Peptides against a protein of PDB entry 5Z08. Designs and how they scored, part 15

Target 1, 168 residues: chain A of PDB entry 5Z08
Amino acid sequence: RQKDEWAKKTSSLMKQLDWFIGEHLGAMLAAEELGGPVVGELMEIDPDDLSAGFNAHGKLKKATSQPDLDRRQRRIDDIWGPQDEQGQAHKRKRGADEALAASAEMRDLIEQLMNKLVEAGGDNSATYVEIPRESAAARFLVRSKVAMFHPNDARRLRLVDFGRDLDD
Target 2, 222 residues: chain B of PDB entry 5Z08
Amino acid sequence: GLPRLIDAIEEASKIPAKRRQTPIKPTIEKLTTHLYTHGASPDSLLRLADLLTLRNHLDQASLAAITRNLYPSSTVSDEVVLRFIGALGHGQLKPTLALQALFLRWLVMVYHLLENPGVLGQVYGVLFDLLDTAAIRPQLCHLLALVTRRKHVRPFRIQAILTLSRQTGGDPNLTGLLRVFKNYYPEIIVGDATKGRASAFKHPDPQWRQHLDEIQQRRSEA

## One batch from the design tools (peptide; aimed at target 1 V118 L159 G163)

Design b1_p11_5 (made by RFdiffusion4)
Pose (drawn by RFdiffusion4):
Structure b1_p11_5 (pose): chain A 102 residues (1-31, 98-168), chain B 214 residues (1-190, 199-222), chain P 11 residues (1-11)
Amino acid sequence: RQKDEWAKKTSSLMKQLDWFIGEHLGAMLAAEALAASAEMRDLIEQLMNKLVEAGGDNSATYVEIPRESAAARFLVRSKVAMFHPNDARRLRLVDFGRDLDD
Amino acid sequence: GLPRLIDAIEEASKIPAKRRQTPIKPTIEKLTTHLYTHGASPDSLLRLADLLTLRNHLDQASLAAITRNLYPSSTVSDEVVLRFIGALGHGQLKPTLALQALFLRWLVMVYHLLENPGVLGQVYGVLFDLLDTAAIRPQLCHLLALVTRRKHVRPFRIQAILTLSRQTGGDPNLTGLLRVFKNYYPEIIVSAFKHPDPQWRQHLDEIQQRRSEA
Amino acid sequence: SEFLYRTLTEM
């Protein structure tokens, strides 16, 4: 099957993203850098793991977030995540993976 | 003759205007004239794109003059297209929004000359996420309308464009893009973009006809 | 895996 290539590509891309977060983004967020990288990654991992866990239930894809988390503000500003309209302490990913003809 | 002019513009591009031993306006005009007559080669286009895209000491009027006369001879590379894509939106590394509108207008006018038009499809999300920026929205919509293929019409983008249409009170450029979206998915709830400058299109065609000569 | 790939490439 062609499946593990979609796995190989994902494991490879995940590492490239973590490198970017650690090398470039954490430092930008500080303005320590190491702390910002760890929390951004944990948040993205939590965000992505849940989006798929819901499959069809669009309502269950919110994660709890500290009040003034800069990581969520960056992710919302970058249009990779969205706050819940009723309150801003829960967050979801934009659902890039969902496709009509997937 | 053209590379020598670019070499001069590149050196003046590195120092402030008052410290220049010569006014640059006469040299910018020579470049503008040469580009009008002969077009820009693939390599010259790449160098000009760097000058238009990176922060330097060139003034706005000079950059706009260059952009308006950026008629390609032959083709347009991915290296050139991506530099203009990377120049879009807000940020300290990026050019003015006015120049960005000119770059987007230019990409529409040279869309048929790209070596790899699919490259715009590979950055479709970069173009789309910038629709909120009103200063460049009309040009963005026209380019996105040319670039949109079925694979790009995803539910999150359908919803995002509908929300933006409602919040802006109905931008006709957004509804024009939604029309293109509906061509791929008619299930969607319901300006046919014209060429932005016909004289520029005509002048480009004249310059491009030299490719048939040998 | 394919869904996650699409998530990353379309980000």

Design b1_p11_5_s1 (made by RFdiffusion4, then SolubleMPNN; from b1_p11_5, 9 letters changed)
Fold by OpenDDE base, seed 4:
Structure b1_p11_5_s1 (fold): chain B 168 residues (1-168), chain C 222 residues (1-222), chain A 11 residues (1-11)
Amino acid sequence: as target 1 above (168 residues)
Amino acid sequence: as target 2 above (222 residues)
Amino acid sequence: WKKKLLILENM
């Protein structure tokens, strides 16, 4: 009975998390990856706004043409691409694709982190996942208190073991 | 007495310095002398907290002088604490960062006189979110070191300190706070961030402490 | 299971 209630609650929370990642967090993570605001500074990011991109202060650039050269993460084509209707449609599609990619990266990272925590059997040294880059997803999990970097290796991330405080 | 000095300063604080008929400096000197000799009662302390934290026409030197002589004669109420905490951060209506650093230093020095030390634990998030403000960081880290309990040591706060420590080139105050966190959770891997020089969070002013103890003792004997 | 739930509740 208790185990089944916990399984149901866990399943419900996983569904809510998956929904939140898909509907809200993915776009915010994509905005951060594109050099936008840090997740939580902007409550609602329309995928269409991702296509316009962000200024040096993390504010949405109004759809005006001035390419700030310094944002290494934006392709030159996104900044200078034709401002015709086709170019705008391509930018909108790209913003949606970036939000989907960020959502997928977050889901995969959470899954890997949870799997490693279970596999480690209480060995904190074995709970680390190797990450290819410091992504917005990784940074978000760390800011959200869910994960932490390895002290000597920023390519290694682990979940915080919240359950140790229950066994005392 | 002290209430009449506060009344005169409150009235003068409403008027720009250029429009005052009498200079306020002699009244501030009388106030600071009285505070040094007798301390502030709880009621006087609250009124002085309002004078220090609310926007008025008092000069920064006068506000700093009052803060440096703000000896409580008894306990410090939650209301007084919350006035000083509410005055922290950036904003046009907030005191200068230099004065905010003096308020944080004061809270450290009177921490043992708080009626409810738990009040600072309730506003822990507000204090923690100000760690990026370099001008108040030394005193803020010291206050957080006193206030921190196991419930406050959360993974994001650990990571926030680690990130800020990297960004600041290893601020000794952040290293000190991270060591306090590690005392609650020894398994916190802080890496090279704790190998550096850390602040010991020593009492900011031993002479001020001794004088406070003398004021407190005179009240317990009365 | 409790650990996963606590992690999820804190997310």
Scores: peptide ipSAE 0.037, ipTM 0.237, DockQ to the pose 0.375
OpenDDE base, seeds 1, 2, 3, 5: peptide ipSAE 0.030, 0.029, 0.034, 0.030; ipTM 0.245, 0.221, 0.214, 0.239; seed 2 fails the geometry check

Design b1_p11_5_s2 (made by RFdiffusion4, then SolubleMPNN; from b1_p11_5, 8 letters changed)
Fold by OpenDDE base, seed 1:
Structure b1_p11_5_s2 (fold): chain B 168 residues (1-168), chain C 222 residues (1-222), chain A 11 residues (1-11)
Amino acid sequence: as target 1 above (168 residues)
Amino acid sequence: as target 2 above (222 residues)
Amino acid sequence: YKKLLQILLNM
């Protein structure tokens, strides 16, 4: 009974987390990766907002209706991306693709962190995931106090074990 | 002469301070006085780079004193540069971050004496990846400002500086580095990150520069 | 479970 209730609660939480990653967090992480605000400074980022760009303060550029002046402040990605002609539709698609990529990266990172925790069997030294880069996803988990870097190696990330402090 | 002073310090560096028969401080003072007066030859400079960058039993004050008086009498070889670059970052075998900041400052001050300035461009990635280390960031940004060429200005590096600039509340050294990047790509939107106070990357020590020039001039006349 | 909850609570 208690194991089944725990399994159901865990499954429900995983679904809620997956929903949150897909609907909200992915776009925010993509914004951070694109030079937007740090996740948590902007509560709601529409994928369309990712296409509009961020100002240097990480604030959403309002889609100012004035087409000409804001054209000069193309995002770094607009500057270095292929100059393919089809402007607005490609920008929206790119913003959506970046949000999807960020969502996938966050899901994969959480999965790896959880798998390593289970595999380690209580050995904290074996709970580290090697990360190829310090992503917005990794930074978010650390800022949220959910994960921590290895004290001597910033390429190693692990979940914080909250279980020990509750049994004391 | 300078080689004999280095020999004595190298031997003393192998022994913990508590086990030395003689105090090392008088020998360090003689070394620093000699360096101030005559500078270091390429061979002596290499040996001193090893003493400064490799883990030994010398105290931090002695290492800092040697670094402050590390006047090249000639050019600076790629090997010397790479030893100082290899000493950067976090690790138990690496010098302290305070000493690393002095090494970066030294590289800035001797940049014009490098046999091959391109060597720093080859290790640009290593230098760039250390920008998150607050203790060395001011000197690191200054060195990167000197080293940066068009080939180094890449989208991922622009983004990394922008992200770090936000996280640091607009560190003026990062703003200065972004301005250097913008010189190669004027279209880079750095927005309000560049509206803030930027470091001008002025020479860190004009007196040290003047004294270096005097040492260099004496060698050209000899 | 507690970790997932903490992820959700800190999000």
Scores: peptide ipSAE 0.024, ipTM 0.263, DockQ to the pose 0.081
OpenDDE base, seeds 2, 3, 4, 5: peptide ipSAE 0.021, 0.020, 0.022, 0.022; ipTM 0.222, 0.242, 0.242, 0.260; seeds 3, 5 fail the geometry check

Design b1_p11_5_s3 (made by RFdiffusion4, then SolubleMPNN; from b1_p11_5, 8 letters changed)
Fold by OpenDDE base, seed 1:
Structure b1_p11_5_s3 (fold): chain B 168 residues (1-168), chain C 222 residues (1-222), chain A 11 residues (1-11)
Amino acid sequence: as target 1 above (168 residues)
Amino acid sequence: as target 2 above (222 residues)
Amino acid sequence: WKKLLLILENM
């Protein structure tokens, strides 16, 4: 009974997390990766807003009809986004693709962190995931106090062990 | 002594030059000579920071002369630093951009004497937002290069530098600052923005540094 | 899983 209720609550939370990543967090993470605001400073980012880009203060640029602004944003997107060869129809698709990529990176990182926690069997030294870069996803988990870096190696990330503080 | 010279200049600063009974220039020359020989104590340094940063009737040449001779005899307090930072930017009550550039240059040259270098890290956003001001950009980039830590290197700031670098045709100071950012995050994609000439952020005045070291040494031996 | 709950509660 308690294991089944725990498994159901767990499954429900994972579905809610997956939904939150897909609907909200992915676009915010993509915005942070594109040089936008840090996740939590801007609560709602439309994937179409990612195509407009961000000003020097990380604020959304108003879609100005001026072709010169589009060329500047395209150059930022060419530096920070995947080098896709094709034209204007690719910009909207690119914002959506960046949000999808950020969502996938967050899901994969959470999965790796959870798998390492299970595999470690209570050994905190074995709970670290090696990250290739400090992504927006990794930074978000650390800011949210969900994950922590290894004290001596910022390439190693683990879930915070909240379980010990609840048994006292 | 130095306090009496500051008193005389403070009183003269309240009065328009045409209404002064006595020319202030000889007193400024005595002040700058004293500062060059002995430096400024923390208390004198704060009073001089107020004279330099607050709107008064002193001429720009006098303010620049004081700034060029503003040798600290000891440490530089957070309060003094914040006076100079508060004087930066655009506004009718703010010093000229030429004088602000001298203040930023001074902060670079005395950075190693700050009581708390972390104070500049707390106002990092204020400094960073002034990068579009061309007149102070060289000194501002140099100061930011000293102050920048991993916590300051954020995606929006990287993008801001990249955007401004493109708008300026690749300002070497911005390229230098972007290289400092890349030292904290090697994975930063900077594209062609870093292929240009970058400032090395060398000490602005080696002779001024040597003279500062002599003033500091004389105090440690006393 | 209590960790994931705490994540979601702190989000």
Scores: peptide ipSAE 0.015, ipTM 0.261, DockQ to the pose 0.116
OpenDDE base, seeds 2, 3, 4, 5: peptide ipSAE 0.008, 0.009, 0.009, 0.011; ipTM 0.244, 0.234, 0.264, 0.265

Design b1_p11_5_s4 (made by RFdiffusion4, then SolubleMPNN; from b1_p11_5, 8 letters changed)
Fold by OpenDDE base, seed 5:
Structure b1_p11_5_s4 (fold): chain B 168 residues (1-168), chain C 222 residues (1-222), chain A 11 residues (1-11)
Amino acid sequence: as target 1 above (168 residues)
Amino acid sequence: as target 2 above (222 residues)
Amino acid sequence: YKKLLLILENM
């Protein structure tokens, strides 16, 4: 009975999470990857600072050269900006493709993190996923306090074990 | 009239209190009495917005007294709104956070008199990015609750509120704002953040509203 | 399941 209720709740939350990733979070992560606002951090991000990107700790990197600023800002504006008439279909498609890619990356990362947590059987050292890059998805999970980087290796990410505090 | 009182206060605002030949308090009292009785015209309102938002030598009590009596006799222009919005946040040239909270409260109370309510929607990002500032958060959430439209309910803002709600232990104002967001997207996963007590965003001062309505009515009859 | 649910609830 309790196990079945937990399974149903988990399934419901997973469906809700998948929906949230697809409908909402993917576009935000895509915007962050493109130098948009950081998901979950209220930083005074000047449009010029947006292009600088964010480090693994959610801090703004220093802005690289001006030309990349315009491209990233345009991509952000294409995703989040007011819809100007003529270029709409290709820009919408590109923004949608970037949001889909970010959604897929977030889903895959969550799946890997969850699988490693299950496989580790309580060994925290075995719960780390190797990430190829500090993606918006990885940064988001860390900022949300859902995941943490390995203290000595920012390429290793694990879920925060919220369950230990309940068993003690 | 009101313009002459504003002139006197503007001139006095350029001079440190210790160097003024005459106390400004009696002039402030005359101004606040005039504002309470007649309200401020659009032109006077703009000048008063400058006095309130620009760095000058007026004391905080005088600025607060003017703000508490800042009854518009007519509409509130975009320019006046933008002066108050521009005064928000941290900085040596910005008004105190206590005064900023009064400005946000004022914007809530005069929201129905804005010439273009859409102006607040245009600066929605600026307002939203100040939610971490605890001193202004209650009034800011209330203003955002009025201003929020479907276009503003973006996933990064949803997540920002969720994150800030967790960090603040579930601030009722953030919970209230998140409920407003959920009205546009019922499917938003708000977790336990919405199970807590939410602010109802009631009118901050019913007596002030009633007095504003009386001032507005006298103008329609004149 | 409980640990996973807690993780998901905190997400």
Scores: peptide ipSAE 0.017, ipTM 0.258, DockQ to the pose 0.222
OpenDDE base, seeds 1, 2, 3, 4: peptide ipSAE 0.015, 0.012, 0.015, 0.016; ipTM 0.261, 0.234, 0.238, 0.239

Design b1_p11_6 (made by RFdiffusion4)
Pose (drawn by RFdiffusion4):
Structure b1_p11_6 (pose): chain A 102 residues (1-31, 98-168), chain B 214 residues (1-190, 199-222), chain P 11 residues (1-11)
Amino acid sequence: RQKDEWAKKTSSLMKQLDWFIGEHLGAMLAAEALAASAEMRDLIEQLMNKLVEAGGDNSATYVEIPRESAAARFLVRSKVAMFHPNDARRLRLVDFGRDLDD
Amino acid sequence: GLPRLIDAIEEASKIPAKRRQTPIKPTIEKLTTHLYTHGASPDSLLRLADLLTLRNHLDQASLAAITRNLYPSSTVSDEVVLRFIGALGHGQLKPTLALQALFLRWLVMVYHLLENPGVLGQVYGVLFDLLDTAAIRPQLCHLLALVTRRKHVRPFRIQAILTLSRQTGGDPNLTGLLRVFKNYYPEIIVSAFKHPDPQWRQHLDEIQQRRSEA
Amino acid sequence: LIEQIDENRRR
């Protein structure tokens, strides 16, 4: 099957993203850098792991967030995540993976 | 003759205007004239794109003059297209929004000359996420309309464009893009973009006809 | 890049 390539591509891309978070983003978030990288990654991992866990239930894809988390602000401003309209302490990913003809 | 002019604009591009041993306006005009007559080669286009995209000491009037006369001879590379794509939106590295509108207008006018038009499809999300920016929205919509293929019409983008249409009170450029979306998915709840400058299109065609000569 | 990872996970 062609499956593990879509796995190989994902494991490879996940590492490239983590490198980018650690090398470039964490430092930008500080204005320590290491702390910002770890929390951004944990948040993205939690966000992505849940989006698929719901499959069809669009309502269950929110994660609890600290009040003034800069990581969520960045993710929302970068249009990769969205706050819940009723309250801003829960967050979801934009669902890039969903496709009509997937 | 053209590379020498670019070499001069590149050097003047590195130092402030008052420290220049010569006014640059006469040299910018020579470049503008040469581009009008002969077009820009693939390599010259790349160098000009750097000058238009990177922060330098060139003034706005000079950059706009260059952009307006950026008729390609032959083709447009991915290297050139991506530089203009990376120049879009807000940020300290990026050019003015006015120049960005000109770059987007230019990409529409030269869309048929791209070596790899699919490259715009590979950055579709970069273009689309910027629709909120009103200063460049009309030109963004026209380019997105040319670039949209079925694979790009995803539910999250359908919803995002509908929300933006409602919040802006109905931008006709957004509804024009939604029309293109409906062509791929008619299930969707319901300006046919014209060429932005016909004279520029005509002048480009004249310059491009030299490619048939040998 | 997150979009590409999410697509692959959906596949």

Design b1_p11_6_s1 (made by RFdiffusion4, then SolubleMPNN; from b1_p11_6, 8 letters changed)
Fold by OpenDDE base, seed 4:
Structure b1_p11_6_s1 (fold): chain B 168 residues (1-168), chain C 222 residues (1-222), chain A 11 residues (1-11)
Amino acid sequence: as target 1 above (168 residues)
Amino acid sequence: as target 2 above (222 residues)
Amino acid sequence: MLEEILQGLRK
């Protein structure tokens, strides 16, 4: 009974997480990867504001061309800056594609992390997933204190096991 | 006047919302309108700081609305600053982290009106030790960027930022603060921690700044 | 909501 209730609750939470990833988090992660604001900063980002691009401060770029923009910011400006009508349609499509890609990456990463946690059987050394890159998804999980990097290897990420801290 | 509005809100703050005879919202709206138009005197700021920082029965929306309209008509005293600093961190008696973020944002926006800017330097350690609190980190880093002097840039704090930067996946606010540290000690080896995007700590609300300047100007003419 | 989701992932 308790295991079944736990399984149902876990399933419900996973569905909510999947929904949240697809509807909200994916777009925010994509924005972060594109050099936008970091996820968790209370940016009232209207989805329509995502199309206008982000300034060097992760705020919506108002049309003022500041010359000393970092290469990443130029790229953001190139991706999200005011373009002609044809450029706007391509930008919206690209933004949607990046949001989908970020959502997929986040889902895959969570799945791998959870699978490794289950497989490790309580061995913390075996809970690490090798990540190909430091993605916005990986950073988000670390910022949220859900995951942590290996202290000596930033290519290795694991879930924080909250169950052990209750027994000490 | 403003003192009477504060009196009414102070009395209402002692009573749970469900037990109030009259809705407080109209009084809050009058207060915020008054603050927007005239600002708050030093005495009124202190009273409002107590309302914002001490546990009471005011709703979060009302507290946020007051904070967003907390225009000083004059200077900001050390006592007012210390009320807001004392309200930071984790604890059952402390304001919500969302409200704390608004307080830090407010301190950034009124930094130039502090009677003694050095007061923030005296509590630098308290502020710095809160950097691990993600919800307030953006505004906290901005405030620390304003407050940081050479005396605050210590090896243990450098290491703490570097460690926290790694743990946060390179939070741009921490990178920004580390750049401020590097301005005082160029020899600081920051490694890859500064190669990332850094916050430039721009003014959080230019319209609020402009309106504050208008309120401040009216006082100088009176 | 996000905190609740994240707390749920921790359980």
Scores: peptide ipSAE 0.017, ipTM 0.371, DockQ to the pose 0.135
OpenDDE base, seeds 1, 2, 3, 5: peptide ipSAE 0.014, 0.018, 0.017, 0.018; ipTM 0.280, 0.265, 0.273, 0.276; seeds 1, 2, 5 fail the geometry check

Design b1_p11_6_s2 (made by RFdiffusion4, then SolubleMPNN; from b1_p11_6, 8 letters changed)
Fold by OpenDDE base, seed 3:
Structure b1_p11_6_s2 (fold): chain B 168 residues (1-168), chain C 222 residues (1-222), chain A 11 residues (1-11)
Amino acid sequence: as target 1 above (168 residues)
Amino acid sequence: as target 2 above (222 residues)
Amino acid sequence: MIAEILEGLAK
């Protein structure tokens, strides 16, 4: 009974989390990746706003049309450079794509972190996931106190074990 | 217990060494032994942070010994962190740069025990502005490597590190910090400044870490 | 909210 209730509750929470990632968090994480505000400073970001990009102060820039450099790696000059007006429509699609990519990255990261926690069987040293980069997703989890970096290696991330604190 | 030892040291800290009736060294040794064995509670940490950061009559060797044995038995509060951050830099009322380096090293080693790691992000500017202080730069870069987030990676700070790296002949710690910045903005042209050896920011003291873990485990079992 | 969700998942 308790296991079934826990499983149902977990399933419900996972659905809510998936919804939240898709509807809100993905866009916010994408904004952070594009040089926008850190997640928690803005409650809602329109994908259209993501397409416009952000200035050095994290404020919305007007949409400029420049070419397909690696979508997640906007040049510092593109992030901090002067605002040119033209390329709005291609930018909306780009903002939506970045939000989807950020959502997928967050989902994948959570899955990896949870899997490692289960596999470790209580060994905290084995709970670390190796991350290729410090993503907005990883930073969000750390800032939310849900995950922590390895103290010696910022490429290693683990979930905070909230369960151990309850059984003691 | 630990509170009584702290009381005795606090009272002794008000009196110049030459005017103390009793040598403080035996009490410091008892304190450091206790800290090594049991760690410090949040309340004790705050009191010890004040002893370490405020100007008093304790000798540098005693302050260093306390800092080297400052094992938290629990979490580290924002208040404790802010005491140590406030003690950084130049000033007649501030601790020695050698002691400040130990504080920064301590913050690195206890970073995972902070109640709110975000507190260091709030004081990021204070930390960053001290990078020109050579005596604390290695530990400061290590701490900044842990604390840095995208919001901190600004053009003026990138340029500041690049300039300082050139001025220092490519300090490996600055190169390491630039690599952390580059993780947020891969397009950062670090030029020749990153061609050099970078610090890996390894744990400063693996034995200290292991002993901290043992102290932390005993609390979870209690 | 997310912290609560994730805390709830870790319990």
Scores: peptide ipSAE 0.018, ipTM 0.263, DockQ to the pose 0.182
OpenDDE base, seeds 1, 2, 4, 5: peptide ipSAE 0.017, 0.017, 0.017, 0.017; ipTM 0.278, 0.535, 0.505, 0.535

Design b1_p11_6_s3 (made by RFdiffusion4, then SolubleMPNN; from b1_p11_6, 7 letters changed)
Fold by OpenDDE base, seed 3:
Structure b1_p11_6_s3 (fold): chain B 168 residues (1-168), chain C 222 residues (1-222), chain A 11 residues (1-11)
Amino acid sequence: as target 1 above (168 residues)
Amino acid sequence: as target 2 above (222 residues)
Amino acid sequence: MLEEILEGLRK
């Protein structure tokens, strides 16, 4: 009974989390990845705002036409350089695509972290996921105290095992 | 207990060594033994941070010995962190650079026990501006490698590291930090500065980590 | 909402 209730609650929380990732968190993470504010300082970022970019202070800039760089991360010059007005429509699509990509990355990261926790069978050394980069998703989980980096390797991330307190 | 040992050391720290009626070394040894065995509570950590960071009459060997045995039994508060950060840099009232390096090393080793890791991000500028201080640079770069977030990777800081790397002949710690920056902005043209040997920022003391884990585990069982 | 979700994940 308690396991089933826990499973139902976990499933419900995962659905809510998935919804939250898709509707809100993805855009915020994308904003952070584009040099915008850290997630938690701004609760609502419109995908259209992602297209405008952010200034050095994390404030919205006016939408300027930047060429499609195939790279998910804007160049430093693109982040900090003078932004001209023209490229609004391509930027909205790009902002939406970045939000979707950030959402997918967050989902994948959570899944990997959970899988490693289960596979490790209580061995904390085996719970680490190797991350290719310190993403906004990874940072968000750490700030949220849901995950922690390996003390020696910022490329290794694990879930904080809250369950050890329940077996007493 | 630990509080009484700290009391005795605090009182002794107010008096020059030549004017002390009793040698403080035996009390320091008792303190370090206690810290090694049981760790320090948050309250004890704060008191010890004050002893380590504030100007007093304790000798450098004693301060170093306390720092090397400064095992937290639980979490590390923002206040404790800020005491150590405030002790960094040049000044007549500040600890020696050798002791500051030990503090930075300690912060690296206890980073995972911080109540709020974000506190270091708030003082990022203070830490970054000390990179020119060669004596603390290795540990400082390691700490910055842990603390750095996208918001900290600014053009002026990238340029500052590049400039300092050139001036230092490619310090591997700076190269390591620049690689951390590049993880946030892969497009950063680091030129020849990243072609050199970079520090991997490995744990400074695996034995210390293991012993810390043992102390932390005993608290979770109590 | 996020805090509630995160608190829920901690429980």
Scores: peptide ipSAE 0.015, ipTM 0.268, DockQ to the pose 0.131
OpenDDE base, seeds 1, 2, 4, 5: peptide ipSAE 0.013, 0.014, 0.014, 0.016; ipTM 0.284, 0.429, 0.405, 0.279; seeds 1, 5 fail the geometry check

